Peptides against a protein of PDB entry 1Y0J. Designs and how they scored, part 71

Target 1, 39 residues: chain A of PDB entry 1Y0J
Amino acid sequence: EARECVNCGATATPLWRRDRTGHYLCNACGLYHKMNGQN

## One batch from the design tools (peptide; made by RFdiffusion4, then SolubleMPNN)

Design b2_p29_5_s2 (from b2_p29_5, 8 letters changed)
Fold by OpenDDE base, seed 1:
Structure b2_p29_5_s2 (fold): chain B 39 residues (1-39), chain A 29 residues (1-29)
Amino acid sequence: as target 1 above (39 residues)
Amino acid sequence: GLTEEQKELLKEMLEKGLITEEEYKAATS
């Protein structure tokens, strides 16, 4: 298996992040939601 | 959908190497 962003489905990223509930997000989605104050 | 501001943010992130082309395409599709 390969890690996958729970938001966009990407399987490769410069930096894996995790949301407040522990789900994995790619760097893009993590920063995107963090910067826009969205979950 | 994404706002124009959000699209521009992602474009800049791509240019700076903070996200991959795969991530960019997935987020903007």
Scores: peptide ipSAE 0.103, ipTM 0.605, DockQ to the pose 0.395
Fold by OpenDDE base, seed 2:
Structure b2_p29_5_s2 (fold): chain B 39 residues (1-39), chain A 29 residues (1-29)
Amino acid sequence: as target 1 above (39 residues)
Amino acid sequence: GLTEEQKELLKEMLEKGLITEEEYKAATS
């Protein structure tokens, strides 16, 4: 079992985030989506 | 894509260890 960011596929991050549907996002992608009005 | 401001923010976050090199490359590619 390996957690992966659903956006970029990263398998490691200092902070795992989750999107509105509960899928995992790495910290960078989570912030990216927020910056671009995406969730 | 990312604006220059957003790219700079990510760069700073990388330097502070808030994101990994892998994340940085993926986000700025």
Scores: peptide ipSAE 0.142, ipTM 0.670, DockQ to the pose 0.264
Fold by OpenDDE base, seed 4:
Structure b2_p29_5_s2 (fold): chain B 39 residues (1-39), chain A 29 residues (1-29)
Amino acid sequence: as target 1 above (39 residues)
Amino acid sequence: GLTEEQKELLKEMLEKGLITEEEYKAATS
């Protein structure tokens, strides 16, 4: 039942995010996507 | 948008230098 970032596979992060389709992203990947208009 | 708790977490991360101001603005916009 371990959650994983769909982009990098990280299993821990200070803030879980989700992409537009609901898939989980770690904070780093989520911020990256936001900055690039992908989340 | 983000919950107040999430916004506060991001603010603290910014203050600690874990994220940049640009990242903070992008995340909270």
Scores: peptide ipSAE 0.089, ipTM 0.576, DockQ to the pose 0.059
Fold by OpenDDE base, seed 3:
Structure b2_p29_5_s2 (fold): chain B 39 residues (1-39), chain A 29 residues (1-29)
Amino acid sequence: as target 1 above (39 residues)
Amino acid sequence: GLTEEQKELLKEMLEKGLITEEEYKAATS
C-alpha cells in the first residue's frame, strides 16, 4: 500500500514523479535520470 | 557510482529539502 520508487526503493519523497511508462520515481531519481538523459 | 560532483549536488538538494534523507542515502550509498 506504500508507494515505492522503482529505481531506488525509497518510500518517501517531496514529489513523486512518473516515468514514461507510468512507474513511480522519487523526486531524486526522476531528476537524476532527466539530468543524465536516461529514460 | 556517482561522481563526487553528483554527490555534492545531492547533498545540496538534501539541504534545500528537495530530497529526503532516505533518498540521499539510497543515492549515495
Scores: peptide ipSAE 0.080, ipTM 0.562, DockQ to the pose 0.268

Design b2_p29_5_s3 (from b2_p29_5, 12 letters changed)
Fold by OpenDDE base, seed 5:
Structure b2_p29_5_s3 (fold): chain B 39 residues (1-39), chain A 29 residues (1-29)
Amino acid sequence: as target 1 above (39 residues)
Amino acid sequence: GLTEEQKELLKKMLEEGKISEEEYKAATA
């Protein structure tokens, strides 16, 4: 499946994450959102 | 874990003031 981080545009990551609405985030962006109480 | 590219992304976020030093350390620990 073609996938891209909606935040930074990365197309590869050691772990894909998803925000509250189901959009894909790379691991780094997902962790950033998690630390700031955002998803 | 984080790839080198993702670590660089977090570093840029830190430099741009989007995240704090503490948040950067937590994410890259």
Scores: peptide ipSAE 0.096, ipTM 0.646, DockQ to the pose 0.091
Fold by OpenDDE base, seed 4:
Structure b2_p29_5_s3 (fold): chain B 39 residues (1-39), chain A 29 residues (1-29)
Amino acid sequence: as target 1 above (39 residues)
Amino acid sequence: GLTEEQKELLKKMLEEGKISEEEYKAATA
């Protein structure tokens, strides 16, 4: 189906990000993880 | 800053216990 944030399950975001292993994160989760030194 | 959509997603993370209030405030500042 549609792309989903692997952290929160969101299916829509202004900007898709990806963690170090290539999994998709919504912008909010990506920013949170970046702030805490995580990807 | 973050859009309202992004802030709401962070709020849900807070409510689900994925982030602390301090982390939420820092991320939405």
Scores: peptide ipSAE 0.063, ipTM 0.593, DockQ to the pose 0.081
Fold by OpenDDE base, seed 1:
Structure b2_p29_5_s3 (fold): chain B 39 residues (1-39), chain A 29 residues (1-29)
Amino acid sequence: as target 1 above (39 residues)
Amino acid sequence: GLTEEQKELLKKMLEEGKISEEEYKAATA
């Protein structure tokens, strides 16, 4: 598959995460949003 | 808390301008 982080566009990450609506986020973006109470 | 690897990824976001210093500090505090 050609998965891509909806936030930064990264196509590779040590761990794929998903926001509350199901969109994929790379680990870094997912952590950023989680730590800041977003997505 | 966040692992060192996770902190490094957040640091890269900071270096790339994806997040601000304030946001980085808040996420790693």
Scores: peptide ipSAE 0.093, ipTM 0.651, DockQ to the pose 0.077
Fold by OpenDDE base, seed 2:
Structure b2_p29_5_s3 (fold): chain B 39 residues (1-39), chain A 29 residues (1-29)
Amino acid sequence: as target 1 above (39 residues)
Amino acid sequence: GLTEEQKELLKKMLEEGKISEEEYKAATA
């Protein structure tokens, strides 16, 4: 198994981010959530 | 990839200091 973005399922990203509950998000999704106030 | 709208929003976030240049580059690469 590999780490996956909990939002889009991506397994690779230039920077792993985490949401407020500690789940991993790819960089794009992490920034997307920031843009939408969903950190 | 990112839509043009998303790229513009990220650019604004960069300009406003909400994200770093490195984050912007990584997100728009």
Scores: peptide ipSAE 0.118, ipTM 0.670, DockQ to the pose 0.136

Design b2_p29_5_s4 (from b2_p29_5, 12 letters changed)
Fold by OpenDDE base, seed 2:
Structure b2_p29_5_s4 (fold): chain B 39 residues (1-39), chain A 29 residues (1-29)
Amino acid sequence: as target 1 above (39 residues)
Amino acid sequence: GLSEEQKELLRKMLEQGLISEEEYAAATA
């Protein structure tokens, strides 16, 4: 059991982010969502 | 660490105001 990005499933990232509901996102997915207005 | 490509992307996002200086610093630390 390890933390994973709820979007892409990555288990490692330079910086963990979280979406508006508190789910963890890898740095890339977090920035992608912010840039594209996805959630 | 981050690849040069990723660092460049973050830099551009910073310049465009899509991320804050704090977010940029944290991501590139």
Scores: peptide ipSAE 0.096, ipTM 0.601, DockQ to the pose 0.083
Fold by OpenDDE base, seed 3:
Structure b2_p29_5_s4 (fold): chain B 39 residues (1-39), chain A 29 residues (1-29)
Amino acid sequence: as target 1 above (39 residues)
Amino acid sequence: GLSEEQKELLRKMLEQGLISEEEYAAATA
């Protein structure tokens, strides 16, 4: 599967996450948003 | 699938509470 983080553009990550609309986020961006309560 | 290094990283993230057991299971399935 090929995908890209919608936040930072990364194409590789230890764990792919998703936002509320289903768009993919790399692990770092996903955790950042989770900790800061932002989407 | 994931490399051995990636699997180990996910395991450590689980142990450190950065991801849940459900997230770990989904990532390694």
Scores: peptide ipSAE 0.074, ipTM 0.558, DockQ to the pose 0.082
Fold by OpenDDE base, seed 1:
Structure b2_p29_5_s4 (fold): chain B 39 residues (1-39), chain A 29 residues (1-29)
Amino acid sequence: as target 1 above (39 residues)
Amino acid sequence: GLSEEQKELLRKMLEQGLISEEEYAAATA
């Protein structure tokens, strides 16, 4: 498997997150979007 | 793992209620 963050392209992260549509985000991008009211 | 800077950012987010204790624990594990 070659999972990638749909936002930054990272392939590794301490915690995978997902946006409202189910796309994977790395922890950093997921938290960033959550903080800015975007997912 | 996370850098000290990233850990600090997560700590601040926790304190501001932007993330839960569970999310913080998972992110810093």
Scores: peptide ipSAE 0.086, ipTM 0.592, DockQ to the pose 0.090
Fold by OpenDDE base, seed 5:
Structure b2_p29_5_s4 (fold): chain B 39 residues (1-39), chain A 29 residues (1-29)
Amino acid sequence: as target 1 above (39 residues)
Amino acid sequence: GLSEEQKELLRKMLEQGLISEEEYAAATA
């Protein structure tokens, strides 16, 4: 029910991000994937 | 920047070998 980061499963983050297909990522995972060119 | 909680998450990822030291440094700079 609660929103979860599709990468790490976190349910809380200062900033929710989304990948190219619309799936939610926490800020940390979003930055990690951006760094590796895989949003 | 990143919150303390987000920095801790990245630290754990580093310890688990999911990201490199270089990636951790870049993400937390």
Scores: peptide ipSAE 0.110, ipTM 0.634, DockQ to the pose 0.084

Design b2_p29_6_s1 (from b2_p29_6, 17 letters changed)
Fold by OpenDDE base, seed 4:
Structure b2_p29_6_s1 (fold): chain B 39 residues (1-39), chain A 29 residues (1-29)
Amino acid sequence: as target 1 above (39 residues)
Amino acid sequence: PLEIVAYDPALSPAERAELERQLEEVNAL
């Protein structure tokens, strides 16, 4: 919507995610975090 | 642990299914 990925700065993504601290991550960065055990 | 907030409403069922498949594969690691 009107948000930005805290990691890469993307403003559009097929899937928005949010971490426990409330920060938004785009799909790509979210998947990256999960792959590295940072989900 | 990331919360899924929202999917792009423009995604087709097939596209959304692909995203869910990717999540499933990553969660299986």
Scores: peptide ipSAE 0.341, ipTM 0.761, DockQ to the pose 0.619; fails the geometry check
Fold by OpenDDE base, seed 3:
Structure b2_p29_6_s1 (fold): chain B 39 residues (1-39), chain A 29 residues (1-29)
Amino acid sequence: as target 1 above (39 residues)
Amino acid sequence: PLEIVAYDPALSPAERAELERQLEEVNAL
């Protein structure tokens, strides 16, 4: 699966995450969302 | 919350452990 972070557009990351609707987030953006109560 | 999909397979065990530590800290908030 070639994926892209839906938040920042990154195509590479040390850790891929996915939200409940199936959208991919890079590690940094995933952490950002959690820190801000979005996940 | 977010699902962990996959780690970059090129990561060393130490690098992966750091990511896991970060997850633990964030999830503990």
Scores: peptide ipSAE 0.356, ipTM 0.778, DockQ to the pose 0.666
Fold by OpenDDE base, seed 1:
Structure b2_p29_6_s1 (fold): chain B 39 residues (1-39), chain A 29 residues (1-29)
Amino acid sequence: as target 1 above (39 residues)
Amino acid sequence: PLEIVAYDPALSPAERAELERQLEEVNAL
């Protein structure tokens, strides 16, 4: 869609995620945050 | 991130399966 990762600015990703504050994260950033305890 | 919003509909079954495997691996850490 017309969304953007709040972390890296990516506009396309194999998997969109949403954090606790409702902001969108791309798959890569979502995985990174999960791996670093920032779910 | 707490919620999976959506997979790219263009993903093949194999690609989606890989993402799911990645999720399993990360959640196992």
Scores: peptide ipSAE 0.406, ipTM 0.802, DockQ to the pose 0.608; fails the geometry check
Fold by OpenDDE base, seed 5:
Structure b2_p29_6_s1 (fold): chain B 39 residues (1-39), chain A 29 residues (1-29)
Amino acid sequence: as target 1 above (39 residues)
Amino acid sequence: PLEIVAYDPALSPAERAELERQLEEVNAL
């Protein structure tokens, strides 16, 4: 899992997410997007 | 951020449960 959050650059997170275009987001950034109505 | 890809394998069951609880709370907004 050599991945990096496209938003904040984190390389470790309790939960990796991915958008429909294949970009990885860490848990914190994923939650931020969900709370703000962003897929 | 639609898809859940992976949980950190180092998470304890309690930590994973908290993570899932947080997801439920966010989804309820």
Scores: peptide ipSAE 0.382, ipTM 0.783, DockQ to the pose 0.582; fails the geometry check

Design b2_p29_6_s2 (from b2_p29_6, 11 letters changed)
Fold by OpenDDE base, seed 1:
Structure b2_p29_6_s2 (fold): chain B 39 residues (1-39), chain A 29 residues (1-29)
Amino acid sequence: as target 1 above (39 residues)
Amino acid sequence: ELEVVAFDPALSEEEKQELLEELEELNSL
């Protein structure tokens, strides 16, 4: 099954990340959350 | 903290390294 970013719904990304709760984030959303103090 | 899970299989080693460096740069802010 294809992954999906829990933040934006993207199904494709150069780098899949996972937050501390185990949910998948695309590269862009992962970086955004990190910059803004999330996850 | 974010965990690195998987890269797009089409990426070159150089592209993978660039993505990791972006994270490193962000950590330095």
Scores: peptide ipSAE 0.478, ipTM 0.838, DockQ to the pose 0.697
Fold by OpenDDE base, seed 5:
Structure b2_p29_6_s2 (fold): chain B 39 residues (1-39), chain A 29 residues (1-29)
Amino acid sequence: as target 1 above (39 residues)
Amino acid sequence: ELEVVAFDPALSEEEKQELLEELEELNSL
């Protein structure tokens, strides 16, 4: 299925994550948010 | 906490494990 990272706009990533509101984050942005305590 | 939705279907089990290990390291912070 087609996805787009809500943060950087990437459409391809080794691992998709989803925030509490249902928006998708690519692996890189997901790791960034995890690092900054945004889970 | 962010939910893990899906891995790229082209990844091997080893590659998936590496991605999970990166996440695990961050959990210790």
Scores: peptide ipSAE 0.452, ipTM 0.810, DockQ to the pose 0.639
Fold by OpenDDE base, seed 3:
Structure b2_p29_6_s2 (fold): chain B 39 residues (1-39), chain A 29 residues (1-29)
Amino acid sequence: as target 1 above (39 residues)
Amino acid sequence: ELEVVAFDPALSEEEKQELLEELEELNSL
């Protein structure tokens, strides 16, 4: 359960996401990456 | 593509849906 966003370091978010390599991203960073063609 | 792992357990179903819709809108760009 304890995790940290690999992009911004956040430890809390309304929605946790995970990329193909198993890294965790908070909701905001996940959306940011999608917008910029990542994942 | 990013996998949806877990929602904050305090969220309502409506709040969860809003988060998913935000992603859906982005995927349609």
Scores: peptide ipSAE 0.476, ipTM 0.827, DockQ to the pose 0.663
Fold by OpenDDE base, seed 4:
Structure b2_p29_6_s2 (fold): chain B 39 residues (1-39), chain A 29 residues (1-29)
Amino acid sequence: as target 1 above (39 residues)
Amino acid sequence: ELEVVAFDPALSEEEKQELLEELEELNSL
């Protein structure tokens, strides 16, 4: 499975997340979004 | 809210748990 973070372009991360529209976010960007009230 | 999809296969169960706990803490803010 090859995926890419839609925010930073990372292709490797300890934890992949997916937003409600189906786009992938790496762990770091996912945490950032949560902290800022996004997704 | 973001859905947890998959962990890096190289992670131990302890490391996976740490990642989930970090997320849980943020969800509690």
Scores: peptide ipSAE 0.448, ipTM 0.810, DockQ to the pose 0.675

Design b2_p29_6_s3 (from b2_p29_6, 13 letters changed)
Fold by OpenDDE base, seed 1:
Structure b2_p29_6_s3 (fold): chain B 39 residues (1-39), chain A 29 residues (1-29)
Amino acid sequence: as target 1 above (39 residues)
Amino acid sequence: KLEIVAYDPSLSPEEKAALEEELEEVNAL
């Protein structure tokens, strides 16, 4: 679809994630934020 | 808690399983 990562702007990813606030993150950013306590 | 919204349709069952496992580990942190 036309989804976009709110962090890096990527439009393609092996896995779309969503944080507790409902924001869409690509796989990489989702993992990064979670591992670093940012989301 | 990080949740899965959708997988790339090109992923194989094995790749999806790997991502699920990764998510499990990440959410445990």
Scores: peptide ipSAE 0.506, ipTM 0.855, DockQ to the pose 0.831
Fold by OpenDDE base, seed 3:
Structure b2_p29_6_s3 (fold): chain B 39 residues (1-39), chain A 29 residues (1-29)
Amino acid sequence: as target 1 above (39 residues)
Amino acid sequence: KLEIVAYDPSLSPEEKAALEEELEEVNAL
């Protein structure tokens, strides 16, 4: 039930994202990873 | 490619739209 960002461990975010491999990322980490070519 | 899974239920339509726009821009990189 509870979701957690696989990168930073956050449990709350304005937007839950999913990367190309299906991992759940908070908004901030999703953007960060994409900006740095990690997703 | 990042995909939207779920929004915070408290977000307004405008806030959601902004997030979608941001995602679109990021995915275009």
Scores: peptide ipSAE 0.504, ipTM 0.856, DockQ to the pose 0.785
Fold by OpenDDE base, seed 2:
Structure b2_p29_6_s3 (fold): chain B 39 residues (1-39), chain A 29 residues (1-29)
Amino acid sequence: as target 1 above (39 residues)
Amino acid sequence: KLEIVAYDPSLSPEEKAALEEELEEVNAL
């Protein structure tokens, strides 16, 4: 796939997530944003 | 709320279950 995390630019992750705005986040960044109130 | 889009196809059922559990906990915060 050509998917890319909008936060860190990673192209591989065990779990692709999508935030409330519809942007793709890798597993790590998705968790980080949620824990820090960004998503 | 974080939405699951896709899992790495190489993940085992156990690994997927662990990720879903983690997501459930995070989404509850």
Scores: peptide ipSAE 0.382, ipTM 0.795, DockQ to the pose 0.825
Fold by OpenDDE base, seed 4:
Structure b2_p29_6_s3 (fold): chain B 39 residues (1-39), chain A 29 residues (1-29)
Amino acid sequence: as target 1 above (39 residues)
Amino acid sequence: KLEIVAYDPSLSPEEKAALEEELEEVNAL
């Protein structure tokens, strides 16, 4: 399915992640959120 | 907390491993 990173708007990424609320995050933003104590 | 949804289907096992290693490194900080 088609998806978009809720943080940066990317539509392609080597790894799609999802936060606890169910929002999609690209790999980079997912890692960024982890680093900053989010998700 | 972050759920792995899906990898790009074109990734090799090595590339997938690298992505998980990166996550591991971040969690170690």
Scores: peptide ipSAE 0.354, ipTM 0.776, DockQ to the pose 0.657

Design b2_p29_6_s4 (from b2_p29_6, 13 letters changed)
Fold by OpenDDE base, seed 4:
Structure b2_p29_6_s4 (fold): chain B 39 residues (1-39), chain A 29 residues (1-29)
Amino acid sequence: as target 1 above (39 residues)
Amino acid sequence: PLEVVAFDPALSEEEKAALLEELERLNAL
């Protein structure tokens, strides 16, 4: 799909995540937030 | 909180499984 990570701008990732406001994160950025207690 | 919403459709089932296994190890699903 035409999807873009709101954090890093990546358009391809093995796994897309989404926050409560509906914004998409790539796997790497999602992991970063999760590991830092933001999920 | 982040929700897992979609795999890259190009991934095989084996690749998905390997990724999930790693994410489970990290408590990051």
Scores: peptide ipSAE 0.484, ipTM 0.868, DockQ to the pose 0.602; fails the geometry check
Fold by OpenDDE base, seed 1:
Structure b2_p29_6_s4 (fold): chain B 39 residues (1-39), chain A 29 residues (1-29)
Amino acid sequence: as target 1 above (39 residues)
Amino acid sequence: PLEVVAFDPALSEEEKAALLEELERLNAL
């Protein structure tokens, strides 16, 4: 599909995440935000 | 926080398991 991480623009990731606004994040960006207490 | 929605369909069951194990260690599921 044409899914893109809203943070970094990645189109492939082992795990897609979604924030409270419904936007998709790749695993790496999702991890970064989660580990740093953001989204 | 961020909701997990889908694995890459190309991942094998072993790769999924390894990823989940790492995420569990990080408390990142």
Scores: peptide ipSAE 0.479, ipTM 0.868, DockQ to the pose 0.602
Fold by OpenDDE base, seed 5:
Formats: sequence, structure tokens, C-alpha cells
Structure b2_p29_6_s4 (fold): chain B 39 residues (1-39), chain A 29 residues (1-29)
Amino acid sequence: as target 1 above (39 residues)
Amino acid sequence: PLEVVAFDPALSEEEKAALLEELERLNAL
């Protein structure tokens, strides 16, 4: 599947995440938000 | 909140397990 991280533009990542609005985040960006309590 | 959607299909089962283990340690699932 073709998707892109809405934050950094990455098109490949070990793990795709998605926010409540349906936008995709790569693992790195998603991890950043998780670790900083932004989720 | 962010939800896990899918692994990169190129990852092996071992790589998936290692990734999950790391994320669990970080409390980042």
C-alpha cells in the first residue's frame, strides 16, 4: 500500500500508525508523539 | 491517540517481534 507520513513525508517505516482523523504517521513520528504524551 | 495500523510487509516475524518488544519496553504501543 502507498501511504505517506503526514508529518515528515516518509513513505516507508517499520510500523504505520494513524491518528483519530485517519492520517498516517510513520513509526518515528508516532513514537515521538506517544513518548511525549501527545496521544 | 495514535493507533497501530500495520507493519512494513517487508519485515520478518522476528523483526516484528523485536520491534514490538522494544515498543513495549518503551510503553509506546
Scores: peptide ipSAE 0.481, ipTM 0.866, DockQ to the pose 0.583
Fold by OpenDDE base, seed 3:
Structure b2_p29_6_s4 (fold): chain B 39 residues (1-39), chain A 29 residues (1-29)
Amino acid sequence: as target 1 above (39 residues)
Amino acid sequence: PLEVVAFDPALSEEEKAALLEELERLNAL
């Protein structure tokens, strides 16, 4: 699937994450938000 | 509420395991 991180625009990542609204985050951005309590 | 969706299909099982191990250490799963 040609997805894109809603935070940084990356189109490739080791691990895709998704928020409750269905938007995708790359692993790095997902980790950032997770570690800062925004998951 | 960030759900793990899918690994990059290019990753080997070893790479997946290493990533998961790191995420576990960070309590990021």
Scores: peptide ipSAE 0.494, ipTM 0.872, DockQ to the pose 0.608; fails the geometry check

Design b2_p29_7_s1 (from b2_p29_7, 12 letters changed)
Fold by OpenDDE base, seed 4:
Structure b2_p29_7_s1 (fold): chain B 39 residues (1-39), chain A 29 residues (1-29)
Amino acid sequence: as target 1 above (39 residues)
Amino acid sequence: MEEERRREELEKNRKLKEELEKKKEEELE
């Protein structure tokens, strides 16, 4: 399985997150999106 | 024989990693 962060293309992360539309984000990008509301 | 054992160990490790990845999923609010 090749999972990638839709924001930065990272393939490895301590915690996979999903946005409201179900796209996968790495932990860092997911936290960034959660804190800022947008990419 | 050694190569087959190594391939089996790698496949077991892959499956365990996939299960761990599923447990490390969190949905954003």
Scores: peptide ipSAE 0.026, ipTM 0.403, DockQ to the pose 0.031
Fold by OpenDDE base, seed 5:
Structure b2_p29_7_s1 (fold): chain B 39 residues (1-39), chain A 29 residues (1-29)
Amino acid sequence: as target 1 above (39 residues)
Amino acid sequence: MEEERRREELEKNRKLKEELEKKKEEELE
């Protein structure tokens, strides 16, 4: 399996996050979206 | 015999890694 962040393309992260539509985000992008609402 | 044992150990390791990766998923609020 080769998962990647749909926002930045990162393939490794301490924690994978999933958005409301089920897309994978790296921890950094997930936190950014959570705090700021959007990229 | 040794190859079968090694195959079983690799499969156990694979399953443990998959379980760990599933637990490292968090839903965004």
Scores: peptide ipSAE 0.051, ipTM 0.480, DockQ to the pose 0.029
Fold by OpenDDE base, seed 1:
Structure b2_p29_7_s1 (fold): chain B 39 residues (1-39), chain A 29 residues (1-29)
Amino acid sequence: as target 1 above (39 residues)
Amino acid sequence: MEEERRREELEKNRKLKEELEKKKEEELE
């Protein structure tokens, strides 16, 4: 099982985040989306 | 006996991995 960030394709991160639809984001992309509210 | 012990160790490792993965997940608000 290779989990990937749906935004950047990263396969490794210190913390996996999920968006409101349940898609996986790396920590960096998750924080970016949380702060900016936009893709 | 040895095979059963190995199966138990694998199951313990699987459970620990799943618990660690859950702790490394955070839902975005």
Scores: peptide ipSAE 0.035, ipTM 0.440, DockQ to the pose 0.030
Fold by OpenDDE base, seed 2:
Structure b2_p29_7_s1 (fold): chain B 39 residues (1-39), chain A 29 residues (1-29)
Amino acid sequence: as target 1 above (39 residues)
Amino acid sequence: MEEERRREELEKNRKLKEELEKKKEEELE
């Protein structure tokens, strides 16, 4: 049940985000990907 | 009986946390 960010491995975040493929991102990585379109 | 009530409260709390976590998911565009 330990959800992890697929980008940074974080297990805790104020807001979980999901990409179009269903991968979980922490709020920070989700915003980063949204802004830059890449890692 | 007290231990059983405590287990039930813990399970209710766990379910509420899981529901809250699910509501804190946002799909990225």
Scores: peptide ipSAE 0.043, ipTM 0.461, DockQ to the pose 0.030

